# Ledger of designs, part 7: peptides against a protein of PDB entry 1IK9

Target 1, 211 residues: chain A of PDB entry 1IK9
Amino acid sequence: MERKISRIHLVSEPSITHFLQVSWEKTLESGFVITLTDGHSAWTGTVSESEISQEADDMAMEKGKYVGELRKALLSGAGPADVYTFNFSKESCYFFFEKNLKDVSFRLGSFNLEKVENPAEVIRELICYCLDTIAENQAKNEHLQKENERLLRDWNDVQGRFEKCVSAKEALETDLYKRFILVLNEKKTKIRSLHNKLLNAAQEREKDIKQ
Target 2, 207 residues: chain A of PDB entry 1IK9 as posed
Amino acid sequence: MERKISRIHLVSEPSITHFLQVSWEKTLESGFVITLTDGHSAWTGTVSESEISQEADDMAMEKGKYVGELRKALLSADVYTFNFSKESAYFFFEKNLKDVSFRLGSFNLEKVENPAEVIRELIAYALDTIAENQAKNEHLQKENERLLRDWNDVQGRFEKAVSAKEALETDLYKRFILVLNEKKTKIRSLHNKLLNAAQEREKDIKQ
Target 3, 195 residues: chain A of PDB entry 1IK9 as posed
Amino acid sequence: MERKISRIHLVSEPSITHFLQVSWEKTLESGFVITLTDGHSAWTGTVSESEISQEADDMAMEKGKYVGELRKALLSVYTFNFSKESAYFFFEKNLKDVSFRLGSFNLEKVENPAEVIRELIAYALDTIAENQAKNEHLQKENERLLRDWNDVQGRFEKAVSAKEALETDLYKRFILVLNEKKTKIRSLHNKLLNA

## One batch from the design tools (peptide; made by RFdiffusion4, then SolubleMPNN)

Design b2_p22_3_s2
Fold by OpenDDE base, seed 4:
Structure b2_p22_3_s2 (fold): chain B 211 residues (1-211), chain C 211 residues (1-211), chain A 22 residues (1-22)
Amino acid sequence: as target 1 above (211 residues)
Amino acid sequence: as target 1 above (211 residues)
Amino acid sequence: SEEIKEFEKKIEELLKEEEKKK
């Protein structure tokens, strides 16, 4: 089961932060349980897949698009843009929410909730879920931090090897050329010496013919 | 201000999860505010640095060690080892906790709490803090995840450059040696040719002298 | 120099290895 808790502000009680818990299996489209609390009282309702489909049809909206709007309204919390307005009557237990666009507000959904007999249990469970989520996120954070430190070490190690390889390549090239030049110069000197010996031998032969 | 919320079990109400909030500035040693809630009622007390010092003295414990035990008891939550036992009387508002060792249990501290008039506000603020902490931890986790993905890409990039550098070094060495060999062979051939010419010239001169 | 002779020898060894591959 998936769960999301969000802070909301009710139009009727804008000074009192309310908490909207939505619980679902796999997808919000399959239905969900909504729980509202003010930290003293709690109200719960179940929304079926058929009710979601009916509400989408009543709105003349494609079901996937409607579920997408439900997800934004109910799971994102009141995003920073106050795009969603929440209303709840404690007397009628009627919960409804609207999407506010620049020139058009429309009701996105409405649900009948029931007052929870033991709100303290719901609140305790909600706090437990928050604390568990914090612990899970902290453990994930510590893991990611350790992995980050490992990756940074591994990067530094290969970078150092790369720099050594570049330097070794340049040194190798320079050394090979220097050695080659030395050997070539020796061979050139030997060639010059042999040419001079040939010239001398030719001159001596020309002298011997001229007697 | 730092804050920690932990689940605790009271000896008097083991079936009802309680939440222990501790708030402090910089260090627990400087004093703290303790809040207890069951999701319906809340109780708060202030513990001063002087009270912490007095309790340490009464226990004949070094203050730093005592504060270390307070931190474990009050901030770690009931660690998996049930090393700390919590007691609270709703009638007297007396809160005390014990450290349980194999053969010795001792009272670690005791505080007088006051019943909060508006527990719903305390509970809402506590839930808000949990939700804020979740959001902060999620943002940190997303950042670390992105950074790890960056570091992994950077590692792959430098690894690929390193492998190319190694291959280029080996190719350079091989190519340079091949080129050097070709030039050296040319020079050796020229030297051999010149030596043969010198030998022929010497043989012709010896024939001319005999002839 | 001895170093040049060693380098020439290494080049000659490499030449012989290339000739054997042919």
Scores: peptide ipSAE 0.034, ipTM 0.825, DockQ to the pose 0.765
Fold by OpenDDE base, seed 3:
Structure b2_p22_3_s2 (fold): chain B 211 residues (1-211), chain C 211 residues (1-211), chain A 22 residues (1-22)
Amino acid sequence: as target 1 above (211 residues)
Amino acid sequence: as target 1 above (211 residues)
Amino acid sequence: SEEIKEFEKKIEELLKEEEKKK
């Protein structure tokens, strides 16, 4: 079961924050339980999949699009743009909400709610759910923080190894060339020495022939 | 201002979850506001720094240690170990709590509360604070998640560069040695050729002398 | 043999540069 609690303002009581709880199974399309509270009284209604389909049909809206609008209205709270207006009659227990577009307002949905006999139980359960959600989110936050610290250490370790590898590569190249130059110079000196000995031997032979 | 809401169970009403809100400025030592609610009624009291000091003195406990116990009792909720027992009289509005050790129970503190005239306002504000805390924690979690994903990408990039650097170092060493061996072998062949020419010239000169 | 001659030439150039840098 999924649950979302949002703050809403009712047209009838704009100075009093109300809380809208929606509970559903996997998808909002399959139906949901709606609970409204002002912190003193509570009202609950169950909305079936058939009622959602009927409201979509009455609006001439595709069901998936309608459910998408329900999700924005009922689960996001009154976003900063006052795009959704909520109305509730405590006398009739009739809840309805409208979508406000620039030039057109239309009723998005309406539900009959029932006054809860023990509102304190609903309010306590709502607060419990909020506290549980806070605790779970704190635990997730602590986990993500520890993982960030681990990833940062691992990055620093690899970066340090990479820098050492670059420096070691440059040092290796330089050292190998220096060593090779020394060996080549030794071989060149030996070649020059042997060539000079050959020239001297040839000159001595030419002297011996000239007598 | 800091705030913590916790679930507590009262000895008088063990089946009904109560909520204990504590609000303070920077430190609990400087005083706090305590609010108790059952989701229908609310009770509030202000505890001064002087009252905290007096309670510590009456207990013959060092103030910092006493505040440490207050923090565990009032801010952590009833942890799983039932180490703290909470009592409240709705008649006298007297709130007190005890620390239970294996062989000794002692009163840790007591406060006079006042019944809130408009409990619905306190309850609504409490729910608002919970919802705000949830939203803030969600935003922090989303930020940490994005940072984790960034750090993981950065780690993979450096790791890939490091592996390429290692392979390039090994390839460089192998290539340089192969090239050096080829050049050295050419010089060795030239040295051998010149040495053989010198030996032949010496043998011809010895033949010419014997002739 | 051409690749070896080019490498020898490169080594000789490096040698001349090192001698210029005694």
Scores: peptide ipSAE 0.035, ipTM 0.825, DockQ to the pose 0.721; fails the geometry check
Fold by OpenDDE base, seed 5:
Structure b2_p22_3_s2 (fold): chain B 211 residues (1-211), chain C 211 residues (1-211), chain A 22 residues (1-22)
Amino acid sequence: as target 1 above (211 residues)
Amino acid sequence: as target 1 above (211 residues)
Amino acid sequence: SEEIKEFEKKIEELLKEEEKKK
């Protein structure tokens, strides 16, 4: 089961933060359980897949788009733009929410809730879920931090090896050329020496012919 | 102000999870505010630095060690080893906790709490803190994940460059040696040719002298 | 071969550059 808790402000009680818990299996489209609490009382309702489909049809909205709007409203809370307005009557246990656009507000959904007999149990379970989520997120953060430290070390090691490889390549090229030049100069000197010996031998032969 | 919320089980109500909130400034040694709730009622007390010092002295424990035990008891909750036992009387508002060792239990601390007049406000604020902590931890998690992905890309890039550099170094060495061998062989051939010309010139001179 | 002559020329150019740096 997936769960999301959001802070909401009710039009009837704008000074009292309420908490909207939504719980569902795999997808919100298959239905969900909605729980509202003010920290003293709690109200719960179950919304079926058929009710979601009926609301989408009544709104003449494509089901996937409607579920997308439900997800934004119920799981994101009132975003900073007051795009969603929440209403709840404690007398009727009727919960409804509206989407506010520039010049047009429309009802996005409505649910009949039931007052929970033991709200303290619902509140305790909600706090437990928050504490479990904090612990899980902390463990995940510690894992990611350790992995980042590992990746940074591995990057530094490869970077250092790469820089050494670049320098070694340049040094190798320079050293090989220097060594080759020395050998080439030795061979050129030997060729010059042999040419001079040939010239001298030819001059001596020309002297021997002239007697 | 720092805050920690822990789940605890009271000896008097082992079936009902209680929440212990501790809030403090910089260090627990300077005093703290303790809040206990069962999701319906709340109790709060302020513990001063002087009270902490007095409890440490009464226990004949070094203050730093005592504060260390307070931190383990009050901020870690009952760890899985039931090392700490929590007691609370709703009638007296007296909260005390014990450290359980193999054969010895001792009282670690005791506090007089006061029943909160509006427990719903305390509970709402506690839930708000949990939700804020979840949001902060999620943002940190997303940041660490993005950094992890960046570091992995950077590592792959440097690794690929390093492998190319290694291959290029080996290829360069092989290519340079092949080219040098070609030039050296040409010079060796020229030296051999000049030596043969010198030998022939010497043989012709020896013939001309015999002639 | 022309390739050997070009390589000899490149080596001679490198020699001249090293001599200029002395």
Scores: peptide ipSAE 0.035, ipTM 0.825, DockQ to the pose 0.686
Fold by OpenDDE base, seed 1:
Structure b2_p22_3_s2 (fold): chain B 211 residues (1-211), chain C 211 residues (1-211), chain A 22 residues (1-22)
Amino acid sequence: as target 1 above (211 residues)
Amino acid sequence: as target 1 above (211 residues)
Amino acid sequence: SEEIKEFEKKIEELLKEEEKKK
């Protein structure tokens, strides 16, 4: 089961933050349970897949698009954009919400809710869920932090090895060329010496022919 | 102001999860506000630095050690270790807690709490704090996740460059040696050829003298 | 001179290894 708790403001009680809990299995399309609370009272309703399908048909909207709008309305919380307006009557237990566009406002959905007999249990469970979520997210944060610290160390280590490898490659090339030039110059000197000996021998032979 | 909300179980009502909120400035040593709630009623008390100091003295405990024990009792939540036992009377509004060690149990602290007139406001604010904390921690998680993914990419990139550098270094060394060998062999052949020419010239000169 | 001889020797050793790998 998935769950989301959001803050909402009711048109009838704009000064009192309400909390909208939505609970569902896999997708909102399959139906969901909503719970509304003001921290004293609670109201719950169940919405079936058939009701969602009927509401989509009544709105002449494709079901997937309608469920997408429901998800934005019911799960996004009080985003600063007054795109969704929530209404609830504590007397009738009728909950409805509207989408406000620039030129068009329309009802997106409505639910009959039932007043919960033991609101304290619902509120305690809601707080427990929040505390569990905080603990889970904190553990995930600590894990990700440790992993990031590890990855940063590993990156620094391989970067340092890479820089050493580059420097070692350049040094190796330079050293090998220097050594090779020394050996080559020795061989060139030996060749020049042998050529001079050949030239001298030829000159001596020409002298011996000339008596 | 710092705040922590914890689940606790009261000895008088072990089946009903209570929530203990502690609020403080910088350190618990400077004093704190506690709020207890069961999701229907709330009770609040303020504990001053002087009361903390007096309680530490009465316990014959060093103040820093005592504040350390308070922090464990009041902020650690219901850890599985039944090390801290919480008691509250709704009639007297007297809250006290004990530390249970293997061989010794002792009272760690006690507070007179006042029943909150509007518990719904306290509960709503508590839920708001939880939801804000969830949102903040979620944003931190998303940030750390993106950073983790970046660091992993950066690590893979430098690792791949390092491996290429190692391979290029080895290939460079091998290639340079091969090229040097070819040039040296050419020079060795030229030296041998010049030596043979010198030997032949000497042999011809010896023939001309014998002629 | 000794460094040159060692380098020549290393080059000659590498030559022999390449010829072994004819």
Scores: peptide ipSAE 0.037, ipTM 0.827, DockQ to the pose 0.738; fails the geometry check

## One batch from the design tools (peptide; made by RFdiffusion4, then SolubleMPNN)

Design b2_p23_5_s2
Fold by OpenDDE base, seed 2:
Structure b2_p23_5_s2 (fold): chain B 211 residues (1-211), chain C 211 residues (1-211), chain A 23 residues (1-23)
Amino acid sequence: as target 1 above (211 residues)
Amino acid sequence: as target 1 above (211 residues)
Amino acid sequence: EEEEKEEEEEKEFEEKLKELEEK
């Protein structure tokens, strides 16, 4: 089961933060359990897939688009733009929410909730879920941090080897050319010496012919 | 201000999860605010640095060691080993906790708490802190994840460049040697040709002298 | 003597060249 807790403000009680818990299996489209609490009282309702489908049809909205709007409204809380207005009557236990656009506000959905007899148990469970989520996220953070530190070390090691390889390549090229030039110069000297010996032999032969 | 919320079990109410909030400035040694809640009622007390020092002295424990035990007891919750036992009387508002070792249990500390008149506000604020902590930890997780993915790409890029550099070094060595051999062989051929010309010239001269 | 040293250095270089052609 997936769960999201959001902080919301009710139009009737704007000074009192409420918490909206939504719980669902795999997808919100398959239905969900909604729980509202103010830290003293709690109210719960179950919304079925059929109710979601009916609300989408009544709105003349494509189901996937409607579920996308439900996901934004119910799982994000009041985003910083007050795009969603939440209303709840404690007397009727009627919860409804509206999407506020620039020129149009429309009701996005409505649910009948039931007052929970033991709100303390629901609140304790909600706090437990928050603490469990914090612990899981902390463990994930510590793991990711250790992995980052490992990857950074591994990168530095390969970078240092790469820089050494570049320098070693350049040094190798320079050394090989220096050695080659030495041997080539020896061969050039020997060729020059042999040419001079040939010239001298030819000059001596020309002297021997001239007698 | 730093804050930690822990799940604890009271000896008097072992079936009901309680939440222990501890709030402090920089170090627990400087004093702290302790809040206990069961999701319906809340109790709060302030513990001063002087009270911590007095409790350490009364225990004949070095202050830093005592604060280290307070940190383990009050910030970790009941660790999986039930090393700490928590007791609270709702009637007297007396909270005390014990450290349980194999052969010795001892009282680690005790506090008088006061019942909060509006527990719902304390509970709402506690849930707000949990939600804020979840959001911060999620943002940190997303950041660390993106950084891990970046570091992994950067590592793969450098690794691929390193492998290419190694291969290019070996190829450079091989290519340079091949080119050098070609030029050296040309020089060797020219030297051999010049030696043969010298030998022929000497043989012709020896024929001319015998003639 | 200098020609013998040059011939030895050339031989060592040619041997190193050969060892690298055989790898």
Scores: peptide ipSAE 0.020, ipTM 0.824, DockQ to the pose 0.039; fails the geometry check
Fold by OpenDDE base, seed 3:
Structure b2_p23_5_s2 (fold): chain B 211 residues (1-211), chain C 211 residues (1-211), chain A 23 residues (1-23)
Amino acid sequence: as target 1 above (211 residues)
Amino acid sequence: as target 1 above (211 residues)
Amino acid sequence: EEEEKEEEEEKEFEEKLKELEEK
């Protein structure tokens, strides 16, 4: 079961923050339970998949689009754009909400709610769920922080090894070239010396033939 | 201002989860406000630094140790170890709690609370704080997740560059040595050839002198 | 003396080269 709690303002009670809990299984399309509370009273209603389908048909809206609008209205609360307006009558227990467009407002959905006999139990359970969610999110945060610190260490270690490898490669190349030049120059000097000895020997032979 | 909400069980009402909110500035030692609620009624009390000091003295406990025990009792709720027992009289508005050790239980603190006239407002504010905390923790978790994904990419990039650097170093060493050996062997062959020419020239001169 | 040092350094380098050819 999935659950979302959001803050809403009612047109009838704009000074009192209300809380709208929505609970569903897998998809909001399969139906949901709504619970409204003002922190003193609570009201609950169940919305079936058939009611969602009927509301979509009555609106001449494609069901997936309609459910998408329900999700925005019921799970986000009134976002800062006042795109959704919520109405509730404590007398009739009738809850309805509207989507406000620039030039048109239309009713998006309506639910009959029932007043909960023991609202304190619903409120306590709602607070328990909030506290459990906080604890779970804190544990996830602590885990992600420790992973972040680990990944940063591992990155620094590899970066330092990479820099050492680059420096070692450059040093190796430089050293090998220097050593090779020394040995090569020695061999060149020996070749030059031997060539000079051959030239001198040839000149002496040419002198000995000329008597 | 810092705030912590915890679940507690009262000895008088063990079937009803209560919520203990503690609010303080910087340190719990400077004093705090406690709020108790059952989701229908709320009770609030203010505990001063002087009261905390007096309770520590009355207990013959060092103040820092006493505040450490208050922090465990009031901010953790009853942990799974039942180390702290909470008592509240709705008639007297007297709240007290005990630390349970293996062989001894002792009163850790006591507070006179006042019944809140509008408990719904306190409950709504408490739920608002929980929802804000959830939203903040979710935003932190999303940020940390994105950072971890970035650090993992950066680590893979450096690791792949490091492996390429290692392979390039080994290839460089091998290639340079092979090239150097080839050039040196060519020079050695030339030296040997020149030495043989010198030996032949010397042998011919020795023949010409004997002739 | 310099030619002998150069011949010794050459031999050490040739030995190191040979050790690398044998690996």
Scores: peptide ipSAE 0.021, ipTM 0.824, DockQ to the pose 0.042; fails the geometry check
Fold by OpenDDE base, seed 4:
Structure b2_p23_5_s2 (fold): chain B 211 residues (1-211), chain C 211 residues (1-211), chain A 23 residues (1-23)
Amino acid sequence: as target 1 above (211 residues)
Amino acid sequence: as target 1 above (211 residues)
Amino acid sequence: EEEEKEEEEEKEFEEKLKELEEK
């Protein structure tokens, strides 16, 4: 089961934060359970896949698009854009919500809810779910933080090795060229010396031929 | 203000999860506000720094150690170790808790609470705090996840550059040595050729002298 | 270890240079 709790403001009670819980299996399209509470009373209703399909058809909206709007309305919390207006009558237990656009407001959905006899149990379970979610998210945060610190160390270690490898490559090239030049200069000196000896020997032979 | 909400079980109502909220400024030692709720009723009390000091003295416990026990009892939630037992009388509004060790149970603290007139407001505020904490922790999780993905990419990039640098160093060394050997062999061949010419010239001169 | 490897590589280079001088 998936669950989302959101703060909403009812048009009838804008001064009192209400909490909207939606619970579903895998996809919101297959139906969901809605629970509304003010921290004293609670109301619940089940919305079937057939009701979702009927509401989409009545709106002349494609089902996937309609479910996308339901997700935004019911699962996002009242985002700062006030795009969704929630209405609830405690007398009729009728819940409905509207999408407010610049030039058009329209009813997005409507549900009959039932007053919960033991609202304290629903509220306790809701708080338990919040506390469990906090604990799970904290454990995940601590894990991600430790992993971040590990990855940063591993990056620094490889970066340091890379910089040393670059410097060692440049040093190797420079050293090899210096050593090569030294050996080449020795061989050039030996070649020059042998050429001079050969020239001298040729000059001496030319003198010996000339008695 | 710092706040912690924990699930507790009261000895008088073990079948009903209660929620213990503790709120304090910087340190628990400077005093705190305690709120207890069952999701229908709420009770609150203020514990002063003087009361904490008096309880520590009455227990003959060092204040820092006593505050450390208060932190474990009141802020940890009932950890799976059942080390702390909570008692509350709805009639007297007297809250007390005990530390249960293998051979010793002792009262760790006791507080007079007052019944909250509007428990729904306290419950709504508590749920709001839980939802805010969830949102903050989710945002932190998403940030840490993105940072970990960045660090992993950065590590892979540097690792790949390092491996290329190592291979390029080995290739450079091998290429430079091959080139140097070729040039040295040319110079050695020229030296050998000049030595042979010098030996031949000496042999011809020795023939001319014998002639 | 890295300095010892550099010294060994330097000795191998000097030996290769010496073999190149003696031949």
Scores: peptide ipSAE 0.017, ipTM 0.818, DockQ to the pose 0.043; fails the geometry check
Fold by OpenDDE base, seed 1:
Structure b2_p23_5_s2 (fold): chain B 211 residues (1-211), chain C 211 residues (1-211), chain A 23 residues (1-23)
Amino acid sequence: as target 1 above (211 residues)
Amino acid sequence: as target 1 above (211 residues)
Amino acid sequence: EEEEKEEEEEKEFEEKLKELEEK
């Protein structure tokens, strides 16, 4: 079961933050349980897949698009743009919400809720879920932080090895060329010396022939 | 202001999860506000630095150690070891908690609480704080996750460059040696050829002298 | 002695080169 809790403002009680809990299995499309609370009273309703399909059909909206709008309204809460207006009558237990566009406002959905007999239990469970979510997210944060610190160390170690490899490659090339030049120069000197000896021997032979 | 909310079980109501909120400025040692709720009623008390000091003195405990015990009891909740037992009388509004060690249980602290007139507002604010904390932790998780993915890419990139550098170093060494051998062998062949010419010239001169 | 040392260094270099050609 998946769950999302959002803050909403009711048109009837704009000064009192309400909390909208939505609980569902796998997808919101398959239906959901909605719970509304003001921290004193709670109201719950079940919305079936058939009701979601009927609301989509009544709106002449494609079901996936409609579910996408439900998700934005019910799971994100009123985002900073107040695109969604929430209404609830405590007397009728009728909950409805509207999407407000620049030129058009329309009802997106409506649900009959039932007043919960023991709202304190629902509120305690809601707070428990929030605390569990905080603990899970904290554990995940600590894990990700430790992993980031590990990856940063590993990166620094490889970077340092890479820089040493680059420097070692350049040094090796330079050293090999220097050694090669030394040996090559010795061989060139020996060749020059041998040529000079050959020239001298030829000149001496030419002198010996000339007596 | 810092805040922590914990689940506790009261000895008087072990079947009902209570929530203990502690709010403080910078350090718990400077005093704190404690709020207890069962999701229907709320009770609040203020604990001053002087009360904390007095409780530490009454226990003959070093203040920093005592504050450390308060932090474990009040901020961590009852950890899985139930080392801390919480007691609250709704009639007297007297809250006290005990540390249970294997051989010794002792009262760690006691606070007079006042029943909140509007518990719904306290509960709503508590839920709001939980939802804000969830949102902050989620944003931090998403940031850390993106950073983790970045660091992993950066590590893979440097690792791949390092491996290429190692291979390029080995290839460079091998190629330079092969080139050097070729040039060196040409020079050695030239030296051998010149030596043979000198030997032949010397042998001819020795023949010419014997002639 | 210096020519023998140069010939030994040259042999050691040729041996190291041979070991590199045999890998």
Scores: peptide ipSAE 0.018, ipTM 0.824, DockQ to the pose 0.038

